# Ledger of designs, part 336: peptides against a protein of PDB entry 3S8F

Target 1, 157 residues: chain A of PDB entry 3S8F
Amino acid sequence: VLTLFVAVPSLMTAFTVAASLEFAGRLRGGRGLFGWIRALPWDNPAFVAPVLGLLGFIPGGAGGIVNASFTLDYVVHNTAWVPGHFHLQVASLVTLTAMGSLYWLLPNLTGKPISDAQRRLGLAVVWLWFLGMMIMAVGLHWAGLLNVPRRAYIAQV
Target 2, 166 residues: chain B of PDB entry 3S8F
Amino acid sequence: DEHKAHKAILAYEKGWLAFSLAMLFVFIALIAYTLATHTAGVIPAGKLERVDPTTVRQEGPWADPAQAVVQTGPNQYTVYVLAFAFGYQPNPIEVPQGAEIVFKITSPDVIHGFHVEGTNINVEVLPGEVSTVRYTFKRPGEYRIICNQYCGLGHQNMFGTIVVKE

## One batch from the design tools (peptide; made by RFdiffusion4, then SolubleMPNN)

Design b2_p30_6_s2 (from b2_p30_6, 18 letters changed)
Fold by OpenDDE base, seed 1:
Structure b2_p30_6_s2 (fold): chain B 157 residues (1-157), chain C 166 residues (1-166), chain A 30 residues (1-30)
Amino acid sequence: as target 1 above (157 residues)
Amino acid sequence: as target 2 above (166 residues)
Amino acid sequence: MDALRALLELVYNGSIAMLLEMLLDIASIF
C-alpha cells in the first residue's frame, strides 16, 4: 500500500496541469463548472494534442498503479496488458505532447504561421492518432486480461 | 488585482489537489476490492532461492531430465525445469491430473519467461535464481509453455509442452 | 463511423491542400 503513494507526485502533476487548463479556460471567457472546457482553444493542434495525450494518460496512470501492485502485477506482467500501458503513457501522452510541441515550435522557429489547411490537417492527425491509440490500448489491455502473452506471436485466445 | 488572481489560482490548485488525493484513495480502494474478491488462484511469491547457473546443467536436480519429476508426497510432485536458449527441459513435462505440482524453474544462460497457456502460471526465470510456482491441473491434455521474455534470436520459437495425464 | 469517415476525409483533404501549398512554395522560388 505504501508503494502506491508513489502515484501522489504524478497525480499532483496531472491535476496541476488540469488546474492550469481551468484557469486558461476561465481567462478565455469560460464560466461555470464545465464552461471553461469549451472556452479552450480546440481549434489549435498545438493545444489539442497534449490535452488528448493527457486524456490517454489518465487510464494509463490507473494502470500504472495496478502494475505497481505486487499481487495485481502477477496477473498482468508480461501479458499484452503491459504494451497497452506503454502505448497510453508513451505513444499517447509523450508522443502527442511532442506533436503539439512541433505545431508550436516550427512556426516560431521559421517565423511563418501555419496555414489553415495545415491547422486542419494537424487537428485530424492528432484526433486520429488519439482514436487509434485508444482502440489499440483497450484491445491490448483486454487481451492482457485474457492472458495473451507479451512478446509472442501465438496465444491461446 | 494580482493578489486576487493569485488567490484564485491557489483555490483551483487546492481543489484539484483534493481531487487528486481523492482519486488516489479510489485507486487504492479498487485495488483492495480486487484483492479481496479475486484471491482465488493467486500464487504467493516464494522465498528467494539461489542456484549456480554455471553448474546447474551438470549437477543437482535440474541436471537429468529423466529425474526432473519428483514425487514428494501423495498426489504431490516437484518438477525441476530448465529454461534455456531456446527451449525447456524436460520437454514434454508429464504430470498427473489433479496432482499438486510445484515447478522449480531456473536458467543456465539468460533471462527467460515461463508462461503456461490455460493457466495462471507466468513467471520470470533468472539465471542464478529459482522461480517457484504451485499449480494443480484439473483437466488432462497438453499445455503449451511460452517464453514471454526476450532471450535472443530464437526467442520467438522457444516453446515447451506440459502433458497432463488422466 | 460517420465521425471516423469525416475525420478521414479531413486528413485526405488536408494532405492534398498541404501538397499543393508545398508545390506553390517551390514554384515561388522561380
Scores: peptide ipSAE 0.032, ipTM 0.724, DockQ to the pose 0.016
Fold by OpenDDE base, seed 4:
Structure b2_p30_6_s2 (fold): chain B 157 residues (1-157), chain C 166 residues (1-166), chain A 30 residues (1-30)
Amino acid sequence: as target 1 above (157 residues)
Amino acid sequence: as target 2 above (166 residues)
Amino acid sequence: MDALRALLELVYNGSIAMLLEMLLDIASIF
């Protein structure tokens, strides 16, 4: 029970970040309930990468609640579900945040902005990475629910 | 400008915090619903039991594979299983169909997994600790035991078999 | 520079070891 309460500050943090994004979007001219999302700088890979990471973190966080539940963990523990969770949390959020940080950091360190070609390539890379990670993560979670064991080369399913 | 921005951010934060709390209650409700509808599928964990991994092979109920399956009552058995590098003992484990089986599993060496295919039996086996799992096999046949915790060079080949007899 | 080189060598050697282990695991099933 106490472990599940760890989800509270995590959710609060996540939605605080969302609040910051809404504020930024509205400052950029976004209106209405969802218009602020479209107003965000989706043409900048330094922005897009960590936001995609956050999107991947949502189902990963939900899975974290499952993994932290004693009774529900019995179903998913040491199955392909667990690697699926890791790939959402580490290979998506952390990795995409690192990628986004590099797209911001390198231009600032060198004092030179990225070229338009580099910007477009960066957008392609982070979107393709996100798509690949989502496919992999969904597959791993699904396999886990089918009781495919972790750390085994064979399964009956 | 900073004061106006602060007030605006605070308003958005309050809204999203309210949303987060609402979602928290939704998740709790969903978990509660899942537990209420799927409790029959959860195998109860046994009480914490300790054993000396250095002597478990020489003395006690795990020492003799021929005596590993103990009938404890009508249609009730206790099976004392060792998970070791790299296999299970006894192997095969022979149990009757429809009997209530209490597996008491421990390790003399390192941490192993005990994952029985076709069942919801999936536990970690720690040296010095006895894992207790209760299960009733409804269908006769062979069930493969898989080690799903890395335990060394032979991990990938560490398998056992449960034979359920009619 | 020496520390970076040493780290890169460790990563390289580790990657090769992982690849070899994977190949050996695959071979072991035959």
Scores: peptide ipSAE 0.000, ipTM 0.692, DockQ to the pose 0.012
Fold by OpenDDE base, seed 2:
Structure b2_p30_6_s2 (fold): chain B 157 residues (1-157), chain C 166 residues (1-166), chain A 30 residues (1-30)
Amino acid sequence: as target 1 above (157 residues)
Amino acid sequence: as target 2 above (166 residues)
Amino acid sequence: MDALRALLELVYNGSIAMLLEMLLDIASIF
């Protein structure tokens, strides 16, 4: 009940953020249906990290609705599906948002911008993290649908 | 300028809200598709039933593994299963092929899992509560029971077997 | 074709059921 109740506000919040990003992208010269996306500051890890987190949150949020649904939860409960959901919600969204926050916070606290090398390294870290999380999450969800149990070291599929 | 920006943001918000609603329906459809193509269905659960975990091992239908399998009809059985640290009883569980089996599962100690490989039987077993699962084994053979809820140091070795006889 | 139709019907009904469940859960809070 609670999860389904918060699903709608969560969607509203997430897409409100997306609306703000569209506005920002258009202010930066982006035009058309998708041009505003390209105009966003993809060279800044403080921006890229939380955005990638939000992207991971989309399938994770959908999975949350599944996990909260009585009949659907019976199918996925205590399978590898559940860890897959966790890694999208926590290890992707929360973690990447935290990483992005640090990339913003540290320069502001020190009064010094990050070096170009640090920036490039930061971009590599957040993209690789996102890629790894997506591979793992997709694998776990797939395994869960194949009835692979969680908290078990062996399964027959 | 601020007012214009606010109006523009609101317009984008409306568009994205519409998109979010559309995506919600898409996800619901995908979930429905997954259920239709990747599962054998949901096993009906019985009514909520309580039991005293402190006495369940000493008295009642779970107390004697030799009497755990009860024929309730010509092709119907009830199996009283205990999940405990660290195993299942009876072990093995012997049932006939094609019979309707009602599993009544409980725990005398901590929370366990009851996951039967090769089937859609997957329930948590709580002390003080009886989990009821109905299933019909169509194929003879051995089915492994796995604990998928952490229950202690021996959790990883907690296995049982269902033997389906032809 | 019959199998496809049956699948589509199942998907359709399942989707509606899920939506209804969600709406009922939300409504139960108010």
Scores: peptide ipSAE 0.000, ipTM 0.650, DockQ to the pose 0.048
Fold by OpenDDE base, seed 3:
Structure b2_p30_6_s2 (fold): chain B 157 residues (1-157), chain C 166 residues (1-166), chain A 30 residues (1-30)
Amino acid sequence: as target 1 above (157 residues)
Amino acid sequence: as target 2 above (166 residues)
Amino acid sequence: MDALRALLELVYNGSIAMLLEMLLDIASIF
């Protein structure tokens, strides 16, 4: 129980961010239960990147609960599951947030907005990154459940 | 109106916080359900047992690989395994099919892994600590032991074999 | 297919130019 409570601050943070997004979307004219999502600036890679990171972080967070569980950790420990978790938590959320931060930071530092071509390229980059990361993460988690060890070049399956 | 905006933000935050808490309970419930209805493949760990890694090679049950497999009952064995840089001893480990095997695993040097392919045996082996794993091999054949914890330059080649005899 | 082609063109033809532009922009802040 105590271990699981460690997840509470993370969940609170994540959903506080979600609340901020909802508010922002509604300020942008979004209405209804889901209309605010569409109203968010999906044309801005500085926005899209961290949001995609957050989306990847959700299943990763669920996995974090698994990894933190004494009994369930016996199943996944030192298997490909663990790298799968890392790629959701670090290579998705942290990395995409960093990428998004650059898309925001550089225009602000230079005082020059990014060109439309740069914007489109940025969107392509973050979406492709997210897609690839999700595929890899799913594969790693699946392999882990099949008892594929981490830090080994061979496996039974 | 700053006040109205503040209230709106708080309302959204409250909603999402409630959702967050609800999800926490859902996760707990799912874990509980899974544990109740399905096997989690958990191998219960024994009590903490210590050993001196500096002498484990010279004295005690791990010292002689030829004496590593000890029959403790009609269909029960204890196997004293050393994981070291870079291998396992004894190697191969020979055990009978259908027997209850208690592996007592320790390391004389650094942390290693003990991952037996085809089984749910997967433990870290710490110097100074004895890892205890209980398992019954139902199928005869060879089972590969893999080190899944980086232990040095030879880590990738650190393998062992369990031979289950009919 | 058109979208894919457009994406490829954007990535391969625009990436270097974009990088250079960004570098120039960064340099301009000094």
Scores: peptide ipSAE 0.018, ipTM 0.705, DockQ to the pose 0.016

Design b2_p30_6_s3 (from b2_p30_6, 16 letters changed)
Fold by OpenDDE base, seed 2:
Structure b2_p30_6_s3 (fold): chain B 157 residues (1-157), chain C 166 residues (1-166), chain A 30 residues (1-30)
Amino acid sequence: as target 1 above (157 residues)
Amino acid sequence: as target 2 above (166 residues)
Amino acid sequence: MDALRELLELVYNGSIAMLLAMLLDIAAIF
């Protein structure tokens, strides 16, 4: 009950964020059903980082419902599924949001924009981080479903 | 105008709501599929049973590993298992093939895991509580028990064996 | 069967809650 109660406001928030992004993209000249996505500032790591974090949070949120399910928790509990979920929630969303915040905060505190080299490096770091997290998370979730235990160095699969 | 901007943002929520609804059905389907495919053969017994962890080694059904396997019916057994730092008792656990086995698992010391490889048996074992799992081994052989809950320096070496006899 | 029922109830309740939230969001648009 409590998890589902939290899930509903979270989804509402997600919709609001998505709607805000669509509006922003359309203001930037994006048209059509998906053109607004392309119009978003994908050249700014301060934008890209938290957005990628949100994308990683979607499957993580779904996993949260699974983990909170009494019946399904029996299947996934203390398997590789659990760290997979955590890495999506913490190492993706929270970490990428923190990274994005730094890319915004530092220029604002110093009064100087980041250099083009710093911008490009930031984009590379954020995308590589996201890619690595997705590979790891998918692998961990899959392993968990195959009954690979958490906190064990050996498994019979 | 903040009001106009707000209305415009809200207009886009319709599409996202539809998408979310579709994803909800996908997730429900995945949950149902997972339940149908991964719960076969394992019946968690949700009976709340408590035991004193300070005396469980000395008194009661867990005290003697030679008496840990109790036949409760023609093809039914109860196995009283202790998970401790760092192993399982009895070890090995010997059970017949095709018999319904009720594992009653507890710990005298700290929290452990009871994960039987090759099966869906996977429970945490808490001191003061009895974990109950029902399972029927269809295939004879050796099944390794592993601890998947960190329990100390010897955690990684904490293993047991279930021997299923024809 | 009890576990399945609990899961179904959870899914059902969750679905209703989400539907209600969606309806509220839709209502807020108008």
Scores: peptide ipSAE 0.005, ipTM 0.664, DockQ to the pose 0.077
Fold by OpenDDE base, seed 5:
Structure b2_p30_6_s3 (fold): chain B 157 residues (1-157), chain C 166 residues (1-166), chain A 30 residues (1-30)
Amino acid sequence: as target 1 above (157 residues)
Amino acid sequence: as target 2 above (166 residues)
Amino acid sequence: MDALRELLELVYNGSIAMLLAMLLDIAAIF
């Protein structure tokens, strides 16, 4: 019940954020159906991090609905699927948002902008984190579908 | 300028909200489709059955592991399984190949898992409740039971075995 | 077992990449 209850507001929030991104991209000169995406500040880790978090959150959110389904939960419950879902939600969205917030917050608090080197490193870090998270998440979800148990150090698969 | 910006924001928000709602219905439909297509893999939950976890070891069908496997009909058995800290009883569980097995699983202590490798049997076992799972082993051999719910210091070593005989 | 091994390796490699990224992120901020 709780998962389904929060699913609707979460989707609304996600797409509201998308609306804001579209608006921002268009303000930055992006045009057409997808041109606004390219116009977004992909050179800023404070922007890229939470956006990548949102991208990771999409399959995680879908998985949340699956986990909340009584019949589908029989397939995935207490398998590697579950930690896969958690890592997408926490280690993707939450963690990347936290990382991104630091790239915004610290320069603003100190009054000193980050160096170009720090910016580039930040971008590399965020993308690497996202990539690693996707690899791990896909692996865990796949393992879960293959009936690899959660909270066990051994499996027959 | 502010008014124009507000109008633009509202237009995009309305569009994306509509899309959001549409996607919600798509997801629901996909879930429904998945459920309809994969019904054969779902183990139905049995009726709610309760037991006293404080007496389940002393009396009743779980009290004697030697009598845990009960033939209930032609090629049909009920197996009364206890999941406890830290193991299963009976262990091993011996059942015939091709027989319909009804597992009645409960716990005398804490919550455990009952995950049978190589099968779709995967249930939580709660003290005071009886988990009922129906399964037919088509292949003979040994099937490991794994506890997939944290139950204490010995959790990682909590294993059982089902031996399916020809 | 083969599938599990492959998946575990994938998960492991992904996790290491994430850990490295995290460390670099910390280094980038400080």
Scores: peptide ipSAE 0.022, ipTM 0.692, DockQ to the pose 0.033; fails the geometry check
Fold by OpenDDE base, seed 4:
Structure b2_p30_6_s3 (fold): chain B 157 residues (1-157), chain C 166 residues (1-166), chain A 30 residues (1-30)
Amino acid sequence: as target 1 above (157 residues)
Amino acid sequence: as target 2 above (166 residues)
Amino acid sequence: MDALRELLELVYNGSIAMLLAMLLDIAAIF
């Protein structure tokens, strides 16, 4: 029970970030319930990468609650579910945030803006990374629910 | 200006907090669904039982694989299983169909896994501790035991078999 | 077995996509 309370500050942080994104989108001229999303700078890989990381973090965070539950952990513990969770948390959020940070940091450190070609390539990379991660993570979570063991090369499913 | 910005941010935060609460309920519902569909027969955790891993092979109920399966009552058995680098004993484990089986699993060496395919039996095995799992096999046949905790160079080859007889 | 195969294929395809993305990212940095 106490472990599940960790979800509270995490959710508060996530929704605070979301509120900041909405505020930013509205400042950029976004209107209506969803128009602010379109107004965000989706042409900048330094922005897109962390946002995609956050999107991957949502199901990962939900999985964290499952993993922390004493009763639910009996279903998913030491199955392919666990690697699925890790890939959403580390290989999606952390990695995409790091990638996005580099796209921001390098131009600032060098004083040279990225070229349009580099920008387009960066966008392709982060979207492809996100897509691949989502496919793999969904597969791992689904395999975990089918009781595919972690750290084994063989399973009967 | 700061006050206006604060009010605007507060309005957005309230909206997202409401959404967060809604999503929390969705997650709880999904958890409940998962529990209802996948947790039929959750094995309760037993009391902590300790053994000496340095002597478990020489004395006690795990010492002789031929005596590992003990009938404790009508249609009730206790099976004393060792998980070791790199296998299980006894192997195979032979039990009757429909019997209530209590597995008492420990390790003489390092941490292992005990994952029985086709069942919800999935426990970690720690040296010095006894893992207790209760299960009833409804279908006859062979069930593979898989080590799902890395235990060394032979980890990937560490398998056992449970044979359920009619 | 069929379900396992489908899941393994899904994981495999996802892993390939990730690998390609990683290589492209490295290429973009240099």
Scores: peptide ipSAE 0.024, ipTM 0.715, DockQ to the pose 0.033
Fold by OpenDDE base, seed 1:
Structure b2_p30_6_s3 (fold): chain B 157 residues (1-157), chain C 166 residues (1-166), chain A 30 residues (1-30)
Amino acid sequence: as target 1 above (157 residues)
Amino acid sequence: as target 2 above (166 residues)
Amino acid sequence: MDALRELLELVYNGSIAMLLAMLLDIAAIF
């Protein structure tokens, strides 16, 4: 039971970031309960990438709670579920954050802003990455629930 | 202006923190629901049993694969299994249908997996520790044992078989 | 078995999409 309390700091962090996004959106003219979301800079891949990473991290974090639960871990441990969790945590959040960071860092280091074409392509890439990651993650989690073993090339399902 | 901004930030932060706590309770509730509805597959942690991995092959219940299956009662068996690089012993494991089987699994070398297809048997096998799993095979036939923990170059080929007899 | 194949295909396709996205991302920024 106490092990699950480890999720509290993580959730606090996640929703603090969400609070920051809300504040930023409101500063950008967003109003109402959800209008601040639309006001965020969705035209900037440096913003979109890490935000999509955060969105992918939500189900991953939920999965982390499952994995930390002794009784539920018995069901999912060493199945395809675990790689699914890792890909949401690392290959989505960390990777997308890295991608977003590059879209910010490289222009600043070189002194050359990204072109509109690069911006649009970057947006497409980031969204495609996110979509592919979600497909993969859902597939891995589903396979895990069907008792597909981790680190094996075969399954009986 | 700074004071107003600070108050606004705090208000949003408090709201989102409250939401985070609410979501935590939702997750706990979902776990509780899952446990309440799916109890058949839950095996509680037992007492830690230890063995010496350096001698487990030479002496004790794992030393002779021909004596690995021990009848402990009417329709009850204990099976002493070694997971090693790269296979299982005994192989095949022969047990009767409908019998309660207690698997006692350990390793003489490195960490392995013990995943039995078609069952909920899925445990890690640690050198120096004994993994205990209880299962009753309802259907006769062959059940493949798969190593699902990386254990070296031959990991991908590490399989065993449980033969359930009528 | 059929369900597994479908899931594996879905995972595979998703992985390829991600790989392509990664390559395009590199091309976009460099």
Scores: peptide ipSAE 0.018, ipTM 0.727, DockQ to the pose 0.033

